Peptides against a protein of PDB entry 3ZOQ. Designs and how they scored, part 4

Target 1, 223 residues: chain A of PDB entry 3ZOQ
Amino acid sequence: QLLQDSWWNQLKEEFEKPYYQELREMLKREYAEQTIYPDSRDIFNALHYTSYDDVKVVILGQDPYHGPGQAQGLSFSVKPGVKQPPSLKNIFLELQQDIGCSIPNHGSLVSWAKQGVLLLNTVLTVRRGQANSHKGKGWERLTDRIIDVLSERERPVIFILWGRHAQMKKERIDTSKHFIIESTHPSPFSARNGFFGSRPFSRANAYLEKMGEAPIDWCIKDL

## One batch from the design tools (peptide; made by RFdiffusion4, then SolubleMPNN)

Design b1_p20_7_s3
Fold by OpenDDE base, seed 5:
Parts: structure tokens; C-alpha cells; sequence
Structure b1_p20_7_s3 (fold): chain B 223 residues (1-223), chain A 20 residues (1-20)
């Protein structure tokens, strides 16, 4: 099957819908004719690393990095050996100021994903050198459904919503059950307007502790 | 100075990441 059992049970009906079949046929053509990121096997890495039942925190991104070797199917995350993008550098600066973590020598957030941080982009593929090239092709309908099934879950989730794009998803989140942490985006253009000093990591852990759940170890070890 | 939509700011950052 395409996904782990916990996600498959939540999403299997989406994969049978016409919109997803059209998306799939588009992607087959795109991967055959263009350089598409991430690797086709990595598209669903966010769901592979973090099961539906294990989700504690969600961090929403827009679409994958479109440079060579960057995207690994996790929002804001880059493969080891890749230069850290500006937004990711700012995320690590805030992490250091918030909870005292050292800046890691790589940009992989896989350690967060393995602890229950769903690193979800709203669009899961991109053409090389063409930001948002797969916007409006059907991914948003699937990822909206991912947000919906998490919102419907009885066990609370923490949504970290950086920037306007992510914050537009707030209407899909049952705020009577789930917690939202909002700030400006970590981008160099917006980070000084509210992202820095927002302390999303300590705030997320404070909610987890209040719920009787284990906090996230946000500190990333060097490779 | 039109308030650059945060979406535009994210797109510009992604473009700057390609030029590096």
C-alpha cells in the first residue's frame, strides 16, 4: 500500500477520487519529462516518518525546495550536506534563543518527524527552479484532508502556523480540541516582524506537558 | 509600499535559495 496503515485508513478514499487520479497522471508525466523534487519515493516522507496516531505537532510549509538535492519530503527540512536555506537558519536561531539548542551542522529535521512532528507541505512536489509550479494541481485537496482528519482526532494536536499561507488553514482546525501557535514566517523578510521571540518550541512542549504527553526533543545532533 | 503578501515573501525566499 502507498502509506502506513494509520494514514491509509484515514486517506484511502482520497486516492480513489478523480482529482487524485488526475494529479497522479500529471505527476507521472512531470517526473518523466522534467526534473521534479523531491524524489518520487520521498513525496510522502512526512507521513512515512510520522504515523497518524503519533502526530503531536504539525508544522505547515508551502511547497518543497526546488534546488538540487534539497527537498526530502519534509517541510523546511533539507538533506544532510545541503546548505541550510535562510528560513531554516532562522528556525535554528529561534530554536537556540527559545530553548538553548546548538545550531546543527546540517538541515535535516528527520529527528523531529520521528518524534511526532508532522512536517507537512501543502503542495508535495515542485519543478526544478520553479517555485509553486505544482500549486493548484490537486495536492492542496489531499493535504487539506490530512489537516481535516487530524482536526477530527480526539487526541489534541499542536499546529504551528508560520506566515499567512499556513494560517489560512486555521479555519479547518477545531480550536476547541487543538492548540495553535501562530507567528510571522521564518523568512528573512518576515522573521523580525514576529517569528523571532515567538518561542514556538517551548510553547509546543508546554502544551504537550499539559496534556500529559512527552515533550519533543527539538535539539538536533550534529552528523 | 504595498504590504508584500507573506506568500510573496516565501516565493522570493525560494527564488533567492536557487541563486545561491
Amino acid sequence: as target 1 above (223 residues)
Amino acid sequence: MEALDEEYLEEEEEEEEEEE
Scores: peptide ipSAE 0.020, ipTM 0.596, DockQ to the pose 0.088
Fold by OpenDDE base, seed 1:
Structure b1_p20_7_s3 (fold): chain B 223 residues (1-223), chain A 20 residues (1-20)
Amino acid sequence: as target 1 above (223 residues)
Amino acid sequence: MEALDEEYLEEEEEEEEEEE
């Protein structure tokens, strides 16, 4: 089984659709002929770490980091020992200012994923050194379905939508049930225009508390 | 002030990260 049961029950029909079969055949060629990130076993890590039922928060990214060893199948997250990308550094700066967390010595967000933070990219693979190289190949249709089935869930979800790309998904979210936290992207180019001071972490926890749920421990321990 | 497409900004950041 490709996914754990809770996600499989929501998504199994997608994997039988022609678009996904075409995507799969494309990916087989890409992984054979090119350097593709993340590792093929890590493509669905966001869904592996955070079950459908355990999702409390969603953070949307665009596509994986395209540098060696960076991508681990989680949006904005990098493997331990990898230099923190600029956007991730800004995420940690905002985390520090928002709720007083120390900046971790690594960029792995796995601890968030394990607490119910779905770290989902809209595109789940990339060629080395070629941002958005797998855009429009079928991933967006699958990840749109992921957003849809979460939006359809009775238990509320908090969507954190940084930047325009993520905010374009707002139309798929039932805002009568779910909460949205929007700001500019954590990118150095946009962070000063609204990301800094947006306090997404404390705001997310405030919503969780209102729902009677345990807050996320956003603070990341050093390795 | 041209609204720099945030997609372009994300791509530029990823490219700058590979050049460092």
Scores: peptide ipSAE 0.019, ipTM 0.587, DockQ to the pose 0.092; fails the geometry check
Fold by OpenDDE base, seed 3:
Structure b1_p20_7_s3 (fold): chain B 223 residues (1-223), chain A 20 residues (1-20)
Amino acid sequence: as target 1 above (223 residues)
Amino acid sequence: MEALDEEYLEEEEEEEEEEE
């Protein structure tokens, strides 16, 4: 079984569809012929760390980091020992400003994922040094289905949608049941236009508390 | 600071995601 039971029950039909079989065959060629990120074992890490039932918050990214050793199958997250990318640095700056967390000495968001923060990219693989190289190859159809099945869930989800790419998914989210936190992207190019001061972490926790759920401990410990 | 056109912000966001 490719996924944990809770996700498998929601997504099993997708893996039998022609588009996913074509994607799989494409990925087999890509991983054989080129350097692809993340490691093939890490592609579904977002779903491995956060079960369907345990999702409290979703943070959408575009595609994985395309540099060596960066991507670990979680949006915005980098493996320990990797330099924090600019957007991730800004995420930690906002985290510090919002709720007073210290900036961690690493960029791994695994602690969020383990608490029910689904760190989902819309595209789950990339060629080394070629951003968006796997755009339009079938991942978006699967990840749209992930959003759909979360939207269909009775237990509310908080969607944090940074930037336009993530915000385009809002049409798939039943806002009568689910909460949306929108701002500009944490990118150095856009962060000053609304991301900074957006307080997504405290806002997410405020919604969780209203729902009678435990808040996320957003503060990341040093390694 | 002039409100950057939504389109310009999107291009900048895409460019940074490409540089990371």
Scores: peptide ipSAE 0.018, ipTM 0.592, DockQ to the pose 0.063; fails the geometry check
Fold by OpenDDE base, seed 4:
Structure b1_p20_7_s3 (fold): chain B 223 residues (1-223), chain A 20 residues (1-20)
Amino acid sequence: as target 1 above (223 residues)
Amino acid sequence: MEALDEEYLEEEEEEEEEEE
């Protein structure tokens, strides 16, 4: 199966739809003719690390990092040994100020994903050096469906929506069941306008505790 | 590497401004 059973049960119908078949055929050409990120085996890493039933928190990103070795198939996350991008550095600065975590010596968020933090980009692939190059090719329809099936879930989810692009997805979220944490994007351009001091990590854990769930250990250990 | 993330986010902000 392409996905774990819990996600496959929710998404199997999408993979049979014409839009996804067209996307798949495009991606086959792209990966053959261009340098595409992440590695094709890593495209669905967000869904591989965090099952549908295990999702506690969702953090939405736009599309993968387009530099060599960066993209890990997880929003904002970079592979170990990769320099932390500016937005990720700001995420760790807020993490330190919010809950006192040390800044890790790497940018891998896999430890969050393994605890039920779905690190989902709305677009799951990109051409090398060409941001948004796979925008409007069908990924958004699949990732909208991921948001929809999470919104339909009885067990509440916490959605962390940084910046306008992520916040546009709020209309798909049943706010009677689910919790929203909104701020400006962690980008150096927007972080001072509301991301810093937004305390998304402590707020997420406060919601989890109210739900009777274990909090996320947001602190990342050095490698 | 830092420049790529800044360029990406500048492009995101420019695309958001062009859609307004």
Scores: peptide ipSAE 0.020, ipTM 0.582, DockQ to the pose 0.104

## One batch from the design tools (peptide; made by RFdiffusion4, then SolubleMPNN)

Design b1_p22_2_s3 (from b1_p22_2 with E1D E18R E19R E21A)
Fold by OpenDDE base, seed 1:
Structure b1_p22_2_s3 (fold): chain B 223 residues (1-223), chain A 22 residues (1-22)
Amino acid sequence: as target 1 above (223 residues)
Amino acid sequence: DEEEEEEEEEEEIEEELRRAAE
């Protein structure tokens, strides 16, 4: 799978390492023998839509949705025509309360990605019906490197870290240079304990404006 | 215990994803 030049320059050394070669061989077997999500061509969609230099905001997820037709290689995002998962519904509820956006009739976050929002899962593949089935197989090392090279970038980045899993990555981020927005996860199990009212969208835009950058248009149009 | 809290959140997310896929 071919990456954009900007990401390739940052990650090319990782793809030659033994851990990634083992991951690649594992994935070849998995895609051949099992139903794996997302489609193999969509695994690196987050990097395809948002170049290394164009990243303004990072939103971390855990791993892809494991139901048919759901995952599209972007954290929290679902393909058009797919019912919005509960966490995504809560994200849109907070978006509405934060900056007044209407709830879209679909769950695709591609419009965010195209504006510089890196929608990155820490694990990039999953078996059908088996959450975290590809945890600990090598993806985390690659995605840690993605966080590292962004942290090392001179131009500041905003990291949105929902829940404990994402917040564990804070130690890899140079907080003297980059900005972090933290809250509980948007899951129905935790959203009322801090996610609702956290206003991550307006806070991110306020910081972008302070840096002299264009804000994100977070509002999503109906399809 | 930070590890226990992480495991609990992961289980909650997994349960949410399971329900969403059904």
Scores: peptide ipSAE 0.084, ipTM 0.739, DockQ to the pose 0.221
Fold by OpenDDE base, seed 2:
Formats: sequence, structure tokens, C-alpha cells
Structure b1_p22_2_s3 (fold): chain B 223 residues (1-223), chain A 22 residues (1-22)
Amino acid sequence: as target 1 above (223 residues)
Amino acid sequence: DEEEEEEEEEEEIEEELRRAAE
């Protein structure tokens, strides 16, 4: 897929590397032989909706939802009409408690993406019904590079790192320029251990204001 | 062990995703 010019300029060298060529060939086979999510046209939705220069906030996820019609190419986001997964429900609960937003009747986070929230999974594809099935196949190297080029950017970024998996990426982030918001994961298994009450949305906006940038409108309208 | 804790969290997330897909 063709990326926006801003991302292409940052990532073009990665696409020429052997690891990515191998990943690409693997994906061709996977999409031909298996049911893979998201749709191949949606793999890079995070980069499509949020240009390199427009990134204000990064929210890291692990890998896509692996159920039919769920994955949207954005971390934690589901297509309209899809039941909100538990972690997403908890995200909206925290959003409501943090800044008073109503809980939307859908799970699409596209409105965040369009405002500069890069909703990036570390792994961008998955087999149907098989979580982490594409772990260790090359995506992590590309997404690490995405983090790296953002870290190298002069204009500051806010990284929201929920859970230990995302927090492993801290070492790649220049904290002299960028801000990190950390808590436990929004999963029902961990949300009560720190995610609830962490107020990531208001904290992110506070940083944006300090940087002289427009805050994110985190409230999601019903469809 | 940080690695063990990370693996446990990943497993929990996977279980959540599995349930959500059912």
C-alpha cells in the first residue's frame, strides 16, 4: 500500500529491507490461504488517518482483534456495529470519568486518529481466532521504527503506554523531548490496578496545551 | 521477573480478545 508522503519519507528504507520483504511475502501467503485481519486495505489505517507530521499522541496496542468484522487497523478500535470489546469499554469508562464524555454507541476511534492520535498496534495483522499469530514475523521491527522516527522528531509527541507490553517501548522514546503517560492496561484483568483513575485523556491534553497545541477532542459522537 | 509478568499480561489480553471474538 502507498503511504502518505510524510510517512513514506520516514519509512521507505524499511520497506526495502529483507525483513520487510519477507514479511510481505508471508502476508501474501497468509491472506491467500487464511482469513487474516484486518482487511489488507486497512493494515496501515493508523498511518493513513494520522500523518507523520500530524501525530500528537500515540496509543500503542498489541495486535488486531481476531474476530470477524472487528479489526479496523487502529489499536483498540472496532468498526461501527461491532460490540465493544471489554478493554474498549473500560477505555470509554475512564474517558467518561476523566473528562465527562458520554459512552458512544459504537467503538470506532477514527475521530481520534483524524485529530492526530496514532492508534498503533505493534503487530498489524492476525489470523482469525488466533491472537498473536503474526507475532515475531517482522511487524515489530517496522513499528519500532515508527516509534523511533517519532522519537527523533523535534516536535514533541505524547506516548500513552497501557500495560507492560507497551511500556517496553519506553527505551526507544527520548523523554527529553517527548512525554509518556503510563498505567496498567484497560483490560478487565488489570484496569482496576491502575488504569481506572489514571486520567490519560486530560493529562494528554494538559501536555498539548503546554506545548501550545490544540487539545484532542476525545469525546466520540454517536453514529 | 519482569519477563514473566509481561507474558502473563499478554496472556490475559489474548484471553480477553478470545472472549470478545466469541
Scores: peptide ipSAE 0.162, ipTM 0.783, DockQ to the pose 0.223
Fold by OpenDDE base, seed 3:
Structure b1_p22_2_s3 (fold): chain B 223 residues (1-223), chain A 22 residues (1-22)
Amino acid sequence: as target 1 above (223 residues)
Amino acid sequence: DEEEEEEEEEEEIEEELRRAAE
């Protein structure tokens, strides 16, 4: 719950609201009684790695991976040494085809986060083996506020919205200031229907260049 | 309609994650 000052200034009012207090109490029970991912210290890693002012790109996910040792508080990212999930593999395949990056030998996207890519899930916790188990418990209201305060920011942001769930957030984004990149989800069930060939990485960098910003180095080095 | 489509996508993602966790 400890955040950098830049995010705290944007979100402090949310933490005082009843919905968040109820969420916090729920989480206390869940972490005590169940195996919950990610580690409680990693819940806000997306905000820890990428300050409010440093956000250049947002990539929205649904909820954390629910297997042991996978989730590290960043959407689509897995800890080093963890087998790359299918969606992440497809992300790297598109990365390779889009801008020529090699497939990394790990699945950590921390290097993106450190460059200003906010890897945000709409729900920030999950019970082991039970996807969406914390859906509708209050996280969505907080993460909606995160999207809102970014949308209200004067400095433009690029939102990458893969799949229908992420695309529902489009109504919260001021497209007069911000850019949106949309495609189908990288999941094996949907990737061939539009994700592959969508070239989100080069497109994001093209927008950054137009804004006079440094592009993201999307290529991930082996560990 | 859109909500149903979202639920279907969520279920597909859930199945993917389940398989990945095995």
Scores: peptide ipSAE 0.069, ipTM 0.757, DockQ to the pose 0.217
Fold by OpenDDE base, seed 4:
Structure b1_p22_2_s3 (fold): chain B 223 residues (1-223), chain A 22 residues (1-22)
Amino acid sequence: as target 1 above (223 residues)
Amino acid sequence: DEEEEEEEEEEEIEEELRRAAE
């Protein structure tokens, strides 16, 4: 896929490496022979909506939703008309309790992405009905590089790391420049152990304001 | 212990995603 110039300048060397070439060949075969999500045109939506220079906040996910019509290339986000998954419902519950936003009638987080919230999964594709089916195929190396180049950026970034999988990336983040918000995952299995009440949205905006940046409008309007 | 806890969380997320897709 074609990336914005700002991301291309940061990642162009990765696309020439053997691991990415192998990943791309694997994906060509997978998309031809099986049902893969998201649509191939949506794989890099997180980078399409949020340029390298416009990143204010990063929210890390694991891999895409693997049901039909769900994944749209953004972590935790689902296309309009799709039932909100449990983790996303809990995200909206925390949003409501944190800053008073109404729960939207859809699950699209595109409005966050357009404001500088990079909704990045560590793995960017999945087979239908098979969670983590594309784990260890090369995506993690690319997404690690995305984290690295953001960490190297002079302009500060806020990293929201829900759950241990995301928190494993903390070692790649220069905490002398960047801020980290950590809690348990929004999953029903873990949300009551720290995610609820963590107030990541107000905390992120407080840091943005201290940095002299415009806060994120986290409230999502109904469609 | 940390690896075990990480694996458990990953399994929980996978189970959630499976249920959400049904």
Scores: peptide ipSAE 0.088, ipTM 0.744, DockQ to the pose 0.225; fails the geometry check

Design b1_p22_6_s2
Fold by OpenDDE base, seed 1:
Formats: structure tokens, C-alpha cells, sequence
Structure b1_p22_6_s2 (fold): chain B 223 residues (1-223), chain A 22 residues (1-22)
């Protein structure tokens, strides 16, 4: 799928840099020699579904799900027909408690992405069964630039930063222009320590309304 | 011109396809 022209204008200089060329050559080898997720066509799905100008909300993840058929290039999201991962189940539980949405029968967050929710992982690929296997290979530099160009945007963005890894990106965000929603991670190991009851969805919509923007319809219909 | 903008958009799209195609 094609990146939106708006993202190309923001990121074109990164693709010419040595680090990205090295990353690309690494990825070519990895995809040839191993099972890598997501599919190579899905790596940039977050940018495909949500243009630079259409970004209203950013939800940062770490890296893609490393199981078969799970990852679809969107943070926390899984393809239809895939069992909802524990963190995603907790996201839907909080969504239900926050704004009364029913828990969907699938785990696809594409409907959020289409409304301007950038579902960005900091690392965009992973080896099958090996979480964080592509950490420190160059993705973080590109995704840092994505955060930077959004931070530089005049039109405000809402950043949802779940857990310490995402919160480390706060230093790159101009908090004089942009809104940050922070809590513990939705993981079963941390969700009860502040994620549950954090009400990120209603809080995000309250900021959008203050900005004169249309709120996100966070409720996901069954397929 | 609109034609020039479209050509730049097409070039930008093609380059992004090249970058996304492994």
C-alpha cells in the first residue's frame, strides 16, 4: 500500500539516510531468510490509513505481534479472525467502562485508523516468535522522526502513551501545543496499576471537542 | 499547475511504494 503523499513530504529525507538504507538491507535479508511480521506490504499501514494531516490521536506501541496472522501494521490491532491478545482485551474493557462501547468480536482497530488515530509502533517489524528482535535496527530513528514532525505540526495532536516505553517519547512532544494522555500499559501485568479507569477515550474526545474537531467514534462494530 | 501537482503526488506515491516494497 502507498504511503499518503503528506507522509512522504515529511519523511522523504529519512529514506535517503544511511541508517534507513541499512535497515532496508537488513529487512530484505530477514524477510528472505525468516518469517517476519507483519507482511512487508503492511509495514506502513499506520501511515497508509492515517495521513499526516488527518492525524488526530497517536497511540504508541512497541513492536508488532510476533504470532501468525496477528500483526497488520497497526499498534495493538490484530487482523479479523485472530484471537484478541491480552492487552487488546484490556483496551476493550477500558473502552466499555469509559464510554459504554460493546466489546467487539474481533481485534481490528482499522476503524480508529480511518478516523485519524495513528496506531504507530516504535519498531515496525518482528521475527516470528521473537519479540523485539528488530529493536535497535533503525526503526526507532524513523518513528522518532514521525513523532517529531507531528510535534512540529501547528494543528494539535493527542498522544496516548501507555507504559514506560511510550512515555519515553514524551521528551520529543511539544506539550505547549499537543495533549498527552499517560497511564500504565494495558498489559495484564500493569493494567490494574492505572490503565483501568484512566478513561483515555473520553479524555481524547474531550480534547478534540475543545479543538473544534469531530470526536473519534471509538466503538467498534462486530464483523 | 494541477498537472504538476499530480505528477509530484504520483512520484511521491511511487517512491513510497518502492520504500514499502521489500
Amino acid sequence: as target 1 above (223 residues)
Amino acid sequence: SEAERRREEERARAKLEEEASL
Scores: peptide ipSAE 0.043, ipTM 0.670, DockQ to the pose 0.016
Fold by OpenDDE base, seed 2:
Structure b1_p22_6_s2 (fold): chain B 223 residues (1-223), chain A 22 residues (1-22)
Amino acid sequence: as target 1 above (223 residues)
Amino acid sequence: SEAERRREEERARAKLEEEASL
C-alpha cells in the first residue's frame, strides 16, 4: 500500500486509475534517468505528516524546490541546513509581524504538518533546475482529488491560498463548510502587494477557535 | 484509529531524525 493512513481510504480509487499508473511509470523513468526532487520516499510527506482526519489547515504550493537538498515533500518547506528561499523568508517575516514568532534558524515546516497543516503542492515532483517540469503530468488530478475529499469532509478545513495558482482551486472548495484565507503570494515579486499584513496565521487560529478546535502553534523552534 | 495515528507520528519522527541528520 502506498499510504497506510486515513488518506488511503480517500485516495485508493485514484491510485487504481490509468492516469496515476501512467504518472508512476513516468516517474520511474524520470527518477532513473534524471535528478528528480524530492527524494522518491518524500513525495507524499505532506500526507504522511498530516492524516486526512487531522487536517485543520491546508497551505497550497505549486511544485517542489528544484535545487539540491531543498525539497522535502512539503509546500514552502526546506530541509534543515538549507538556506531559506525568498518566499519562505517572507512567510517568516509575516509570521513575526502577525503573531510575534521569532524567525527560525532553519526552514523546516514539519512542526506545522504535525499539528494538522497540510503543506500540499499541486505538483509533487520536479526535475533538478527545471521549475514546473512535471506540470500537466497527472499530479494535478490527484491533488485536485485531495482538495475535493477535504471539501467533501463534514469537519471544516481552513484553506490558505497564496497567489493566483492556489486561488484557482477555490472553485473546488465548499465555502458553506470551509474557510478560505486569500492573499498575494509570499514571493518577493508579490508579497508587498497584499501578502504582508494579510495575517494568515492569526486568522487561521481565529477560525479554529470558533470551531472549538485547538489553534496551531505556528512558532518554529530553532534546531 | 489511535494505532494509525501512532504509526503516522512514528513515521513523522523517523523522517525528522533523518532530516536532522543531514
Scores: peptide ipSAE 0.026, ipTM 0.633, DockQ to the pose 0.021
Fold by OpenDDE base, seed 5:
Structure b1_p22_6_s2 (fold): chain B 223 residues (1-223), chain A 22 residues (1-22)
Amino acid sequence: as target 1 above (223 residues)
Amino acid sequence: SEAERRREEERARAKLEEEASL
């Protein structure tokens, strides 16, 4: 889909590049031959919900959830009615501990996206039941460019980098202009090693306030 | 090392598999 938003101006040159055309042709085959997540209409939901100019915070994920009905084109987020994955449960536990939000009865982070939280995966598609199946197919080059154009932006951005995969993107971020919040990943395997107590939500809001911007309402209402 | 890279990829995969688990 043509991004009719501020992202098109930032990314149009990428969409014309051979790597992206090859990625697109690969994706057409994948969606025709296999079950791919998210829905093809939802691939760019992070960019649809959060314009280039509206980005306040970036939360990087790796790739979409590979189970039925889970992925909705937003990092860590699941569609309403989907059981919260373990990492997402830990995100909500940290949210509760950090700023006192209740644990929502659903896993949709769309309310964050609408407030300027870019919920970006580095890889935007996955085969059903096959984690990282679309790794190294061209998405990383596009999503690196998304990080780059945000880093080039004069208006500061807050990057929340959970775990090593996201932290590898730190080299692309101009830390003279932008803020980075780093911790271990929210996964049960790593959350106790520094994610819990990292207070990313209050820290992000403290930076926003310092910038004279409206804080994010991180609290998610029940559906 | 390649072994460290493989272990990191396996850990990343395990995290994703766990995250996608219902």
Scores: peptide ipSAE 0.017, ipTM 0.471, DockQ to the pose 0.371
Fold by OpenDDE base, seed 3:
Structure b1_p22_6_s2 (fold): chain B 223 residues (1-223), chain A 22 residues (1-22)
Amino acid sequence: as target 1 above (223 residues)
Amino acid sequence: SEAERRREEERARAKLEEEASL
């Protein structure tokens, strides 16, 4: 995997802070004593696939999928061979309706990440079967800094903020420089209340074109 | 220099890899 090292220059000061050292020591214990997702090597996959400079679009998630083999360090994404979660199915339904893409036979969003779509969760780890189990442990402070350094960047970013949790990060985004696409969450409980028909993919590409940037190929090929 | 830039990029990469490993 090509590691995107431009993030180190943006985050090096965070990794030296006490809160992050405490988080790291907590994570070492958690991974030793319990089943934690994703795999420890996959925690920073969003930063590995998408460099700081190459970020075109950000899609914020909450925390990783907590089922076996699901999480791969990318928001909403699942490893190949894993059944698509309900929210991801709705993302692909909106993708089909928005820009005519076929529904892929897998749930991996790695092709988006490689094109400059930062698939960031606000919390980067979870205990097996225990959603939000690592909430309030320090990840939110690091991921807030990731949002901050992107907001400070001169080159504009498009933030796709699905649902209230992601939308709470809007206060950290300089809307004079950056574009925000907001809707309800793709969850089956909220998708019909504004996610469907929100056309986030075509809207993101329209902003990229206006900026003179190459659009994202959102269509995912079958494996 | 270009050599210094490459060394800095390699160091930055190695440190990001270290943070990605527990």
Scores: peptide ipSAE 0.088, ipTM 0.706, DockQ to the pose 0.016

